# Peptides against a protein of PDB entry 4ASU: the designs that were tried, part 325

Target 1, 270 residues: chain A of PDB entry 4ASU
Amino acid sequence: ATLKDITRRLKSIKNIQKITKSMKMVAAAKYARAERELKPARVYGVGSLALYEKADIKTPEDKKKHLIIGVSSDRGLCGAIHSSVAKQMKSEAANLAAAGKEVKIIGVGDKIRSILHRTHSDQFLVTFKEVGRRPPTFGDASVIALELLNSGYEFDEGSIIFNRFRSVISYKTEEKPIFSLDTISSAESMSIYDDIDADVLRNYQEYSLANIIYYSLKESTTSEQSARMTAMDNASKNASEMIDKLTLTFNRTRQAVITKELIEIISGAA
Target 2, 83 residues: chain B of PDB entry 4ASU
Amino acid sequence: FTFASPTQVFFNSANVRQVDVPTQTGAFGILAAHVPTLQVLRPGLVVVHAEDGTTSKYFVSSGSVTVNADSSVQLLAEEAVTL

## One batch from the design tools (peptide; made by RFdiffusion4, then SolubleMPNN)

Design b2_p29_7_s2 (from b2_p29_7, 22 letters changed)
Fold by OpenDDE base, seed 5:
Structure b2_p29_7_s2 (fold): chain B 270 residues (1-270), chain C 83 residues (1-83), chain A 29 residues (1-29)
Amino acid sequence: as target 1 above (270 residues)
Amino acid sequence: as target 2 above (83 residues)
Amino acid sequence: SREEELERKRAELEARVAAAFAAAQAAAA
């Protein structure tokens, strides 16, 4: 490699390092906020799921319509955040298909569509875009819930798949259940709640759906920002190492060139 | 007893004596042995009566309340403020 | 807002990173 080549590479890597370092800082700020906002959101979301956990809602085998909601964002450079969700979605879709279920997919965030559209395009109902620019609000979740409920797809049960935040260095792709109003109302385990007005139950389920979506968005966002911060840190470190290596190579090459020139001068071969 | 909004937690798995909630079907008090029920909140006053006799008041917007067979209660309001 | 500014900065940086990586890959090939 010539000195010129090495210099060009150094310049490129230094530029990348500068950018990744800046992105790390941005991600860190977003992570800090997301983590703070996740605390109450988790209590809220887990609280909303308590009924389903306690009631152990079972969907009859004759019910065949299943909805998969994958939660991620539109933004890249966050490691395996999107691919992890997509992988779980694929696995779930395959398992459900093998069980004779009809599977439809909703993507929250454009990255889900980007990964799955070629193989699962026929199963997609809708993709929600413009996810990840700002922290998700309950209003955002409500909009998604409303859109889902108005989609015309009458699912029996569903799964929402998202990355649950564990720590700054760890997330886990999780699945939580979604049930239709009909499934809930007909579940034997719900018999202790049978005296509930149908309108009340409908409204309750609408809130439940919005709640779980909100929860999933908050978990996803926190996981994503943490992962991005880590990814950018790793990129910055890798760039630093490469810069060091190239700098050594540059110095060695420069010395070799100088030595060669000196020899030529001294020997009179020039 | 859990009482939370999307942005704030007021009670997390706490033991309380009674919770008065405003529901679409009317306001009612939830005691320790209340029958299982699901309700939707209407805008109004929530009053939490703690075991120590302390009473806390909150204003809530919409949301849900769940009373389970195991006496666990989840009060989830879209918006809630301490009064 | 500060958040909007950070988001704008992020978007700009993402674009620059993508371009830089593409350029680096092209230069390494």
Scores: peptide ipSAE 0.006, ipTM 0.795, DockQ to the pose 0.013; fails the geometry check
Fold by OpenDDE base, seed 1:
Structure b2_p29_7_s2 (fold): chain B 270 residues (1-270), chain C 83 residues (1-83), chain A 29 residues (1-29)
Amino acid sequence: as target 1 above (270 residues)
Amino acid sequence: as target 2 above (83 residues)
Amino acid sequence: SREEELERKRAELEARVAAAFAAAQAAAA
């Protein structure tokens, strides 16, 4: 490569490094906000799941309709955030199918659809787009919950799959259960709650669904921003290493050119 | 006793004497060893009676309250403010 | 060659950055 070519490459990589550094800072700011907002959301969401954990609700084996909700976003450049959720969704869908269950899928965020459309298109009920531009609100979760409940798909049980935030360098793809009103009402372990009005229980389940969705969105957002920050940091470091290598190559090439020119001058061939 | 909104935590696994909640079927007090129940909140006043005798008041919008067999209580309001 | 490997790494990095930028623009929109 000529000195000119190396210089052009160096300039290009330096520009990339500037962009990735800038993106890292943006992701860091969004992460900081997401992490702050996750604290109360986690308490709220875990509180909503407490009933299901304590009641140990089981779905009868003869019930076949299962809903999978995958939670992610529309935005890329965040490492394995989307692929991790998709992988877990595929695994769960396969396991349920093997058990003779009917599986339908809802994607929160366009990236889920993008990954799964070829293999699971027939199982998709709906995909929610425009996720990840703004921090999710409880209103957003309520809209998703309402649309799900009004979809006409009468599921018996479901799974919500999302990335739970652990630390700035770690997340874990997790699954939480969703139960239909009928499943909750018929659960033996719910007998201790028998004096509950049917309308009350219906409303309760609507809130529960919205609560769980909201929680999952907050966990997902925090995980995503953290992963993006890490990805941009790694990209910046890789760019730095490449700059160093190319700089060495440039210096060596320059020395070779100078040496050649000197030899030509000394030999009188110039 | 856990009391939270999506954006704020008021109580997290705390021990309280009594919680008065506004439900769609009417206001009721949750005492220690209350029977398990599920209720939906109506807009209104929540009063938390601490073990030390102090009382805290909150206004809540909609939400849910769960009393479990193990005496754990989850009060989850869509919106809540301290009064 | 070492140069080819560097070029491959560069291309990969550029592709990642371009994708990230596109995603960021789409999100800002």
Scores: peptide ipSAE 0.000, ipTM 0.791, DockQ to the pose 0.012; fails the geometry check
Fold by OpenDDE base, seed 3:
Structure b2_p29_7_s2 (fold): chain B 270 residues (1-270), chain C 83 residues (1-83), chain A 29 residues (1-29)
Amino acid sequence: as target 1 above (270 residues)
Amino acid sequence: as target 2 above (83 residues)
Amino acid sequence: SREEELERKRAELEARVAAAFAAAQAAAA
């Protein structure tokens, strides 16, 4: 390689490093905000799930319609955030199909569709795009919940799959249950909740769905920003190592060129 | 007793004496031995009575309230403000 | 707003990074 080629490559990698460092800072700022907003969202979301955990709601085996909601975003450069959710969605879909259940899929974020479209296109009901540009709000979750409820798909039970935030260096892909109004109203374990008005129960379930979606979005966003920050840090370190290697190569090549030129001058072969 | 909105937590697994909630079917008081129930909130006043005798007032827009068999209560409002 | 400006800068940086990584991979291959 010529000195010119090495110099061009050095300049290119230095520019990449500058960009990745800048992206790291942006991701760090978004992470800090997401973590602050996750604290109340977690209490709110866990509170909404408390009924389902305490009532131990079971879906009868004869009920075959299952909904899978995968939660991620439209944005890349965040490590295994999207692939982790997609992998668990595939596994769950395969297990449910093997059990003789009908499976439909909803993707929150375009990346889920991008990964699963080739193998699961027929199972997709809807994909929500424009996710991850702004921090998710309860309004956003309510819109998703409303569209799901108005989709016309009469599921019996479902699951929402998302990345739960653990720490700045750790997330875990988790699954939480979703139940239809009919499943809740017919559950034997709900008998302790006497004289619940049907309209009240319907409204309650609408709130519950929106609450769970909101919670999942907040967990996903925090996990994603943290993962992006880590990915950009790793990219910056890799660029630094490459710069060091190329700089050594440049210095060696420069010395060789100078030596060659000196030999040519001394030998008169110029 | 847990009372939260999407953006703010007011109570997290706290022990309280009584919570008065506005529901679509009417306002009712939740005591320690209240029967399990599910209700939907209407816009109105929430009053929390602490064990020490202090009372706190909140305005809520909408939401849900759950009373479980284990006496745990989840009050989840879409919007809530301290009065 | 400051937030909108930051988001614009982020989007621009993401596009530049993606292009740079693609170019680097092509040059390695």
Scores: peptide ipSAE 0.005, ipTM 0.797, DockQ to the pose 0.013; fails the geometry check
Fold by OpenDDE base, seed 4:
Structure b2_p29_7_s2 (fold): chain B 270 residues (1-270), chain C 83 residues (1-83), chain A 29 residues (1-29)
Amino acid sequence: as target 1 above (270 residues)
Amino acid sequence: as target 2 above (83 residues)
Amino acid sequence: SREEELERKRAELEARVAAAFAAAQAAAA
């Protein structure tokens, strides 16, 4: 490679490094905000899931319609965030299919559809786009919940799959249950909840769904920003290492050129 | 007793004496060992009576309240403000 | 413990992030 080629490559990598460093800082800021907002969201979400954990709601075997909601975003450069969710969605879908269940999929974030479209296109009900540019709000979750409920797909039970935030360096892909109104209403374990009006229960479930979606979005966002920060840090380090290597190559090449020129001068061949 | 909105936590697994909640069917007081129930919040006043005798008042817009068999309570409001 | 190691790594990363922000703030001043 000529000095010119090496210089061009150095310049390119330096620019990439600047971009990745900038992206790291942006991700860090978004992460810090997401983590702060996750604290109350987690309490809120865990509170919403408490009923399902305590009531141990069982779906009858004759109920075959299962909904999988995968939660991620539209944006890349965040490591295995999307692939982790997609992998678990695939696994769950396969397991459910093997159990004779009908499976439909909702993707929150375009990346889910992007990954699963080829293999699971027929199972997709809807994909929610424009996820990840702004922090998710309860309003966003409510819109998703409403659209799901209005989709016409009468699921019996469902699974929401998302990355739960553990730490800056760790997330865990988790699955939480979603139950239809009919499933909850018919659950034997719900018998202890006496005198629940049907309308009340319906409204309750609507809130529950929105709450769980909101929670999942907040967990996902925090995990994503953390992962992006790490990914950009790694990219910046890799760029740095490449810059060092290319710099060494540049210096060696330069020395060789100089040596050649000196030899030509000394030999009078020039 | 847990009382939270999507953006704020007021109580997290706290022991309280009584919580008065506005529901669509009417306001009721949640005491220790209250019968399990599910309710939807109506916009109105929530009053939390702490064990130390303090009373806190909140306005809630909407949401849900769950009383479980184990006496745990989850009050989840879409919006809530301290009064 | 593995958890302690993770927390250590977290703390290190947080420190680096904090330093980066501090540097950015200093550059903006």
Scores: peptide ipSAE 0.000, ipTM 0.802, DockQ to the pose 0.012

Design b2_p29_7_s3 (from b2_p29_7, 16 letters changed)
Fold by OpenDDE base, seed 2:
Structure b2_p29_7_s3 (fold): chain B 270 residues (1-270), chain C 83 residues (1-83), chain A 29 residues (1-29)
Amino acid sequence: as target 1 above (270 residues)
Amino acid sequence: as target 2 above (83 residues)
Amino acid sequence: EEEEKLEEARKEFEEKVAAAEAERQAALA
């Protein structure tokens, strides 16, 4: 490679490093916000799941319709954020199918569809796009919940799969249950809850679904921004290493050129 | 007793004497030994009576309240403000 | 061989960065 070629490559990689550093800073800012907003959202979301955990709601085995909601975003360059969710969705779908259940899928974020479209296209009910550009709001979660409830798919039970934030360097893909109104109303463990009006229970479930979706979005967003920050940091380090290697090559090549020129001067002066 | 909105936590696993909540079926007071119930909030006043006798008031827009058999309570409002 | 590996790594990296920049611009729009 000529000195010019090496210089061009160095310039290109330096530009890449600049972009990745910039993206790291943007991700860091978004992460800081997401982490702050996750604190109340986690209390809120965990609170909404308390009933299901305490009531130990069981779905009868004869019930066959299962809904899987995968939560991620439209945005790439965040490590294994999307693939981890998709992997768990695939595993869950396969397990349910093996158990003779009908599985339908909702994707929150276009990346879920992109990964699963080839293998699970017939199982998709809907994909929510434009996720991850702005921090998720409760309104966004409510829209998703409403669309799900109005989809006409009468599921018996379901699962929401998302990345739970653990730390700036760690997330865990988790699954939380969702239950249909019929499943909850028929659950034996719910008999201890007296005087539950059908309309009240319906409304309660609508809130519950919105709550868990909101919670999952907040966990996912925080995990994603953290993972993106890490990915961009790694990319920046890789670029730095490449710059160092190319710089060494440049220096060696330059020395070789100088040496050649000196030899030519010395030989021409003889 | 847990009381939160999507954006703010007011109480997190706290011990309280009584919580008055506005529900669609009517306002009721939740005591420590209240029977398990599920309710939906209507816009109105939430009053939290602490064990020390302190009373805190909140306005809530909508949401849910759960009273479990273990006497745990989850009050989850879409919007809530301290008064 | 090392130069070829470096070029491949560069190409892969440039593709990733281009995708990232496109996403960034889409997020800013």
Scores: peptide ipSAE 0.010, ipTM 0.804, DockQ to the pose 0.012; fails the geometry check
Fold by OpenDDE base, seed 4:
Structure b2_p29_7_s3 (fold): chain B 270 residues (1-270), chain C 83 residues (1-83), chain A 29 residues (1-29)
Amino acid sequence: as target 1 above (270 residues)
Amino acid sequence: as target 2 above (83 residues)
Amino acid sequence: EEEEKLEEARKEFEEKVAAAEAERQAALA
């Protein structure tokens, strides 16, 4: 490679490093916000899930319709965030199919569709796009919940799959159950909640769904921003190492050129 | 007793004496060992009576109330503000 | 003539060295 080629490559990598550093800072700011907003969202979401955990709601074996909601975003450059969710979705779908269940999929974020479109296209009900540009709001969750409820797919049970935030360096893909109104109303463990008006229960379930979706979005967002920050940091470090290597190559090439020219001058061969 | 909105937590697994909630079926007081129930909030006043005798008032929008068999309570409002 | 060629060659060499150093500094900046 000529000195010019090496210089051009150095400049290119330096520019990439600058971009990745900038992206890291942006991700860090978004992460900090997401983490702050996750605290109340977690209490709220876990509170909504408390009924399902305490009531030990079981879906009858004869119920066959299962909904999988995968939660991620439209944005890349965040490590294994999307692939982790997709992997869990695939595993769950396969297990449910093996159990004789009908499986339908909802993707929250375009990346889910991008990963699963070739293998699971026929199972997709809907994909929600434009996820991840702005922090998710309860309104966003409500829209998703409403669209799900209006989709006409009468699921018996569902699974919401998302990345739960653990720390700045750790997330875990988790699954939480979603139950239909009919499943909740017919659950034996719900007998202690007798005399609940059907309209009340319906409204309650609508809130529950929105709450769980909101929670999942907040967990996912926090995990994603943290992962992006880490990915951009790693990219910046890798760029730095490449710059160092190319700089060494530049110096060696420069010395070789100088030496050659000096020899040519001394020998009179130039 | 847990009382939260999507953006704020007012109580997190706290022990309270009584919580008065506005529901679509009417206002009711949640006491210790209240029977399990599910309710939906209507816009109105929530009154929390703490064990120390303090009373806190909140205005809430729509939401849900869960009273479990283990006496745990989840009050989840879409919007809530301290009064 | 040979001395003049040597001086020209030295000057050219010095200019090339200076240019290479400038490129290095620019690449490191």
Scores: peptide ipSAE 0.000, ipTM 0.794, DockQ to the pose 0.004; fails the geometry check
Fold by OpenDDE base, seed 3:
Structure b2_p29_7_s3 (fold): chain B 270 residues (1-270), chain C 83 residues (1-83), chain A 29 residues (1-29)
Amino acid sequence: as target 1 above (270 residues)
Amino acid sequence: as target 2 above (83 residues)
Amino acid sequence: EEEEKLEEARKEFEEKVAAAEAERQAALA
């Protein structure tokens, strides 16, 4: 390679490093905001799940319709965020199918569809796009919940799968339950909850679903931004290493060119 | 007693004397050892009576309230503001 | 061989960055 070629390569990689550093800073800012907004969202979301945990709602074995909701985003360059959710979705779908359940899938974010399209296309009900450009709001969650409830798929139970934030360097893919109105209303454990009007219960469940979706979106977003920040940091380091290697190559090549020119001068071949 | 909106936490696993909530079926007071129930909030006034005798007032929009058998309460409002 | 590996790594990295930048521009648009 000529000195000119190496110089061009160095310039290119330096530009890449600049971009990845910029992306890291953007991800860091978004992470800081997401983490702050996750604190109340977690209390809110955990509060919404308390009923299901305390009532120990069980779906009858004869009920076969199961919904899997995978939560991620449309955005790339965030390490294993999407693949972790997809892996858990695949595992859950396989286990449910082996148990004789009917499985349908909803993807929140286009990346879920991108990963699962080839193998699970027939199981997809809907994919929500335009996820991850802005911080998720309760309004966004409500829209998703409403579309799900109006999808016409009468599931008995479901699972929402998302990445729970642990720390800036750690997330865990988790699953939370979703139950249909019929499953909740027919659950024996719900008998202790007296004087519940059917309309009240319906509205309650609609809120519960929106609450859980909102919570999952907030956990997912925080996890994603932290992972992106790490990925961009790693990319910046890799670029730095390449710059160092190319710089060494440049120096060696320069020395070789000088030596060759000197030999040509001395030998009179020039 | 937990009282939160999507963006703000007012009470997190706190002990309170009484919570007055506006529900679609009517306003009711949640006392210690209240029977388990599920309700939906209507826009209105929430009044929290603390054990120390202090009273806090909140305006809430829609949402849900859960009273569990273990006397835990989750009040989850879509929007809530301190008055 | 090291130079070829470096060039391949560069191309892969450039493609990733270009994709990221395209996504960014699309989001700004």
Scores: peptide ipSAE 0.008, ipTM 0.800, DockQ to the pose 0.011
Fold by OpenDDE base, seed 1:
Structure b2_p29_7_s3 (fold): chain B 270 residues (1-270), chain C 83 residues (1-83), chain A 29 residues (1-29)
Amino acid sequence: as target 1 above (270 residues)
Amino acid sequence: as target 2 above (83 residues)
Amino acid sequence: EEEEKLEEARKEFEEKVAAAEAERQAALA
């Protein structure tokens, strides 16, 4: 490679490093906010799931309609965030199909659709776009919940799949159950709850769905921003290493050029 | 007893003596060892009676309250403010 | 004449070294 080629490459990599450092700082700021907002959201979301966990609601085997909700975003450059959710969705869909269940999919965020559309296009009900530009609100979750309830797909049971935040360097793809009103109403374990009005139970189920979606969005957002920060840090380090290597190559090449020129000067002066 | 909104936690796995909640069917008092129940909240006043005799008041919007067989209580409001 | 050629060659070499260092610094900046 010529000195000119090396110099051009050095300049390009330095520019990439500046961009990745800037993106890291943006991701860090968004992460810090997301982590703060996740604390109450987690208590709230776990509280909403408590009934279903404690009541041990079981779906009868004859019930065949299953809904999978994958939660991610539209934005890239965050490592394995999207692929992890998609992998879990594929696994769940395959297991349910093997059990003879009908599976429909909802994608929260365009990246889920982008990954799964080739293999699971016929199973998609809807994809929510414009996810990840702003922090998710309870209003956003309510809109998603309402769309689900109005989709006309009468699921019996469902799974919401999202990345749960563990730490700045760790997330885990998790699955939480969602239940239809009919499944909740027919569950034997619900008999311990005194005469619950059908309208009350419906309202509760709708509210609970919004709560779980909100919780999943907050976990997903925090995990994504953390992963993006890490990805940008890694990119910056890789760029730094490449700059060092190219700088060494530049120095060696330049020394060789200087030596050659010196020999030519000495030979011409002789 | 857990009492939270999407953005704020007021109680997290706390022991309380009594919680008065506004439901669509009227005021509902949750005592220790209350039978399992599920209710939907109407906008109104929540009163938490702590074991030490302190009383805290909150205004809540819509939401839910669940009392489980293990006597755990989850009070979830879309919006809640301390009064 | 040979001494003058050697001095000119030395000057040219020093200028080339300086130019190479400037290029290095520009590539590192």
Scores: peptide ipSAE 0.000, ipTM 0.791, DockQ to the pose 0.004

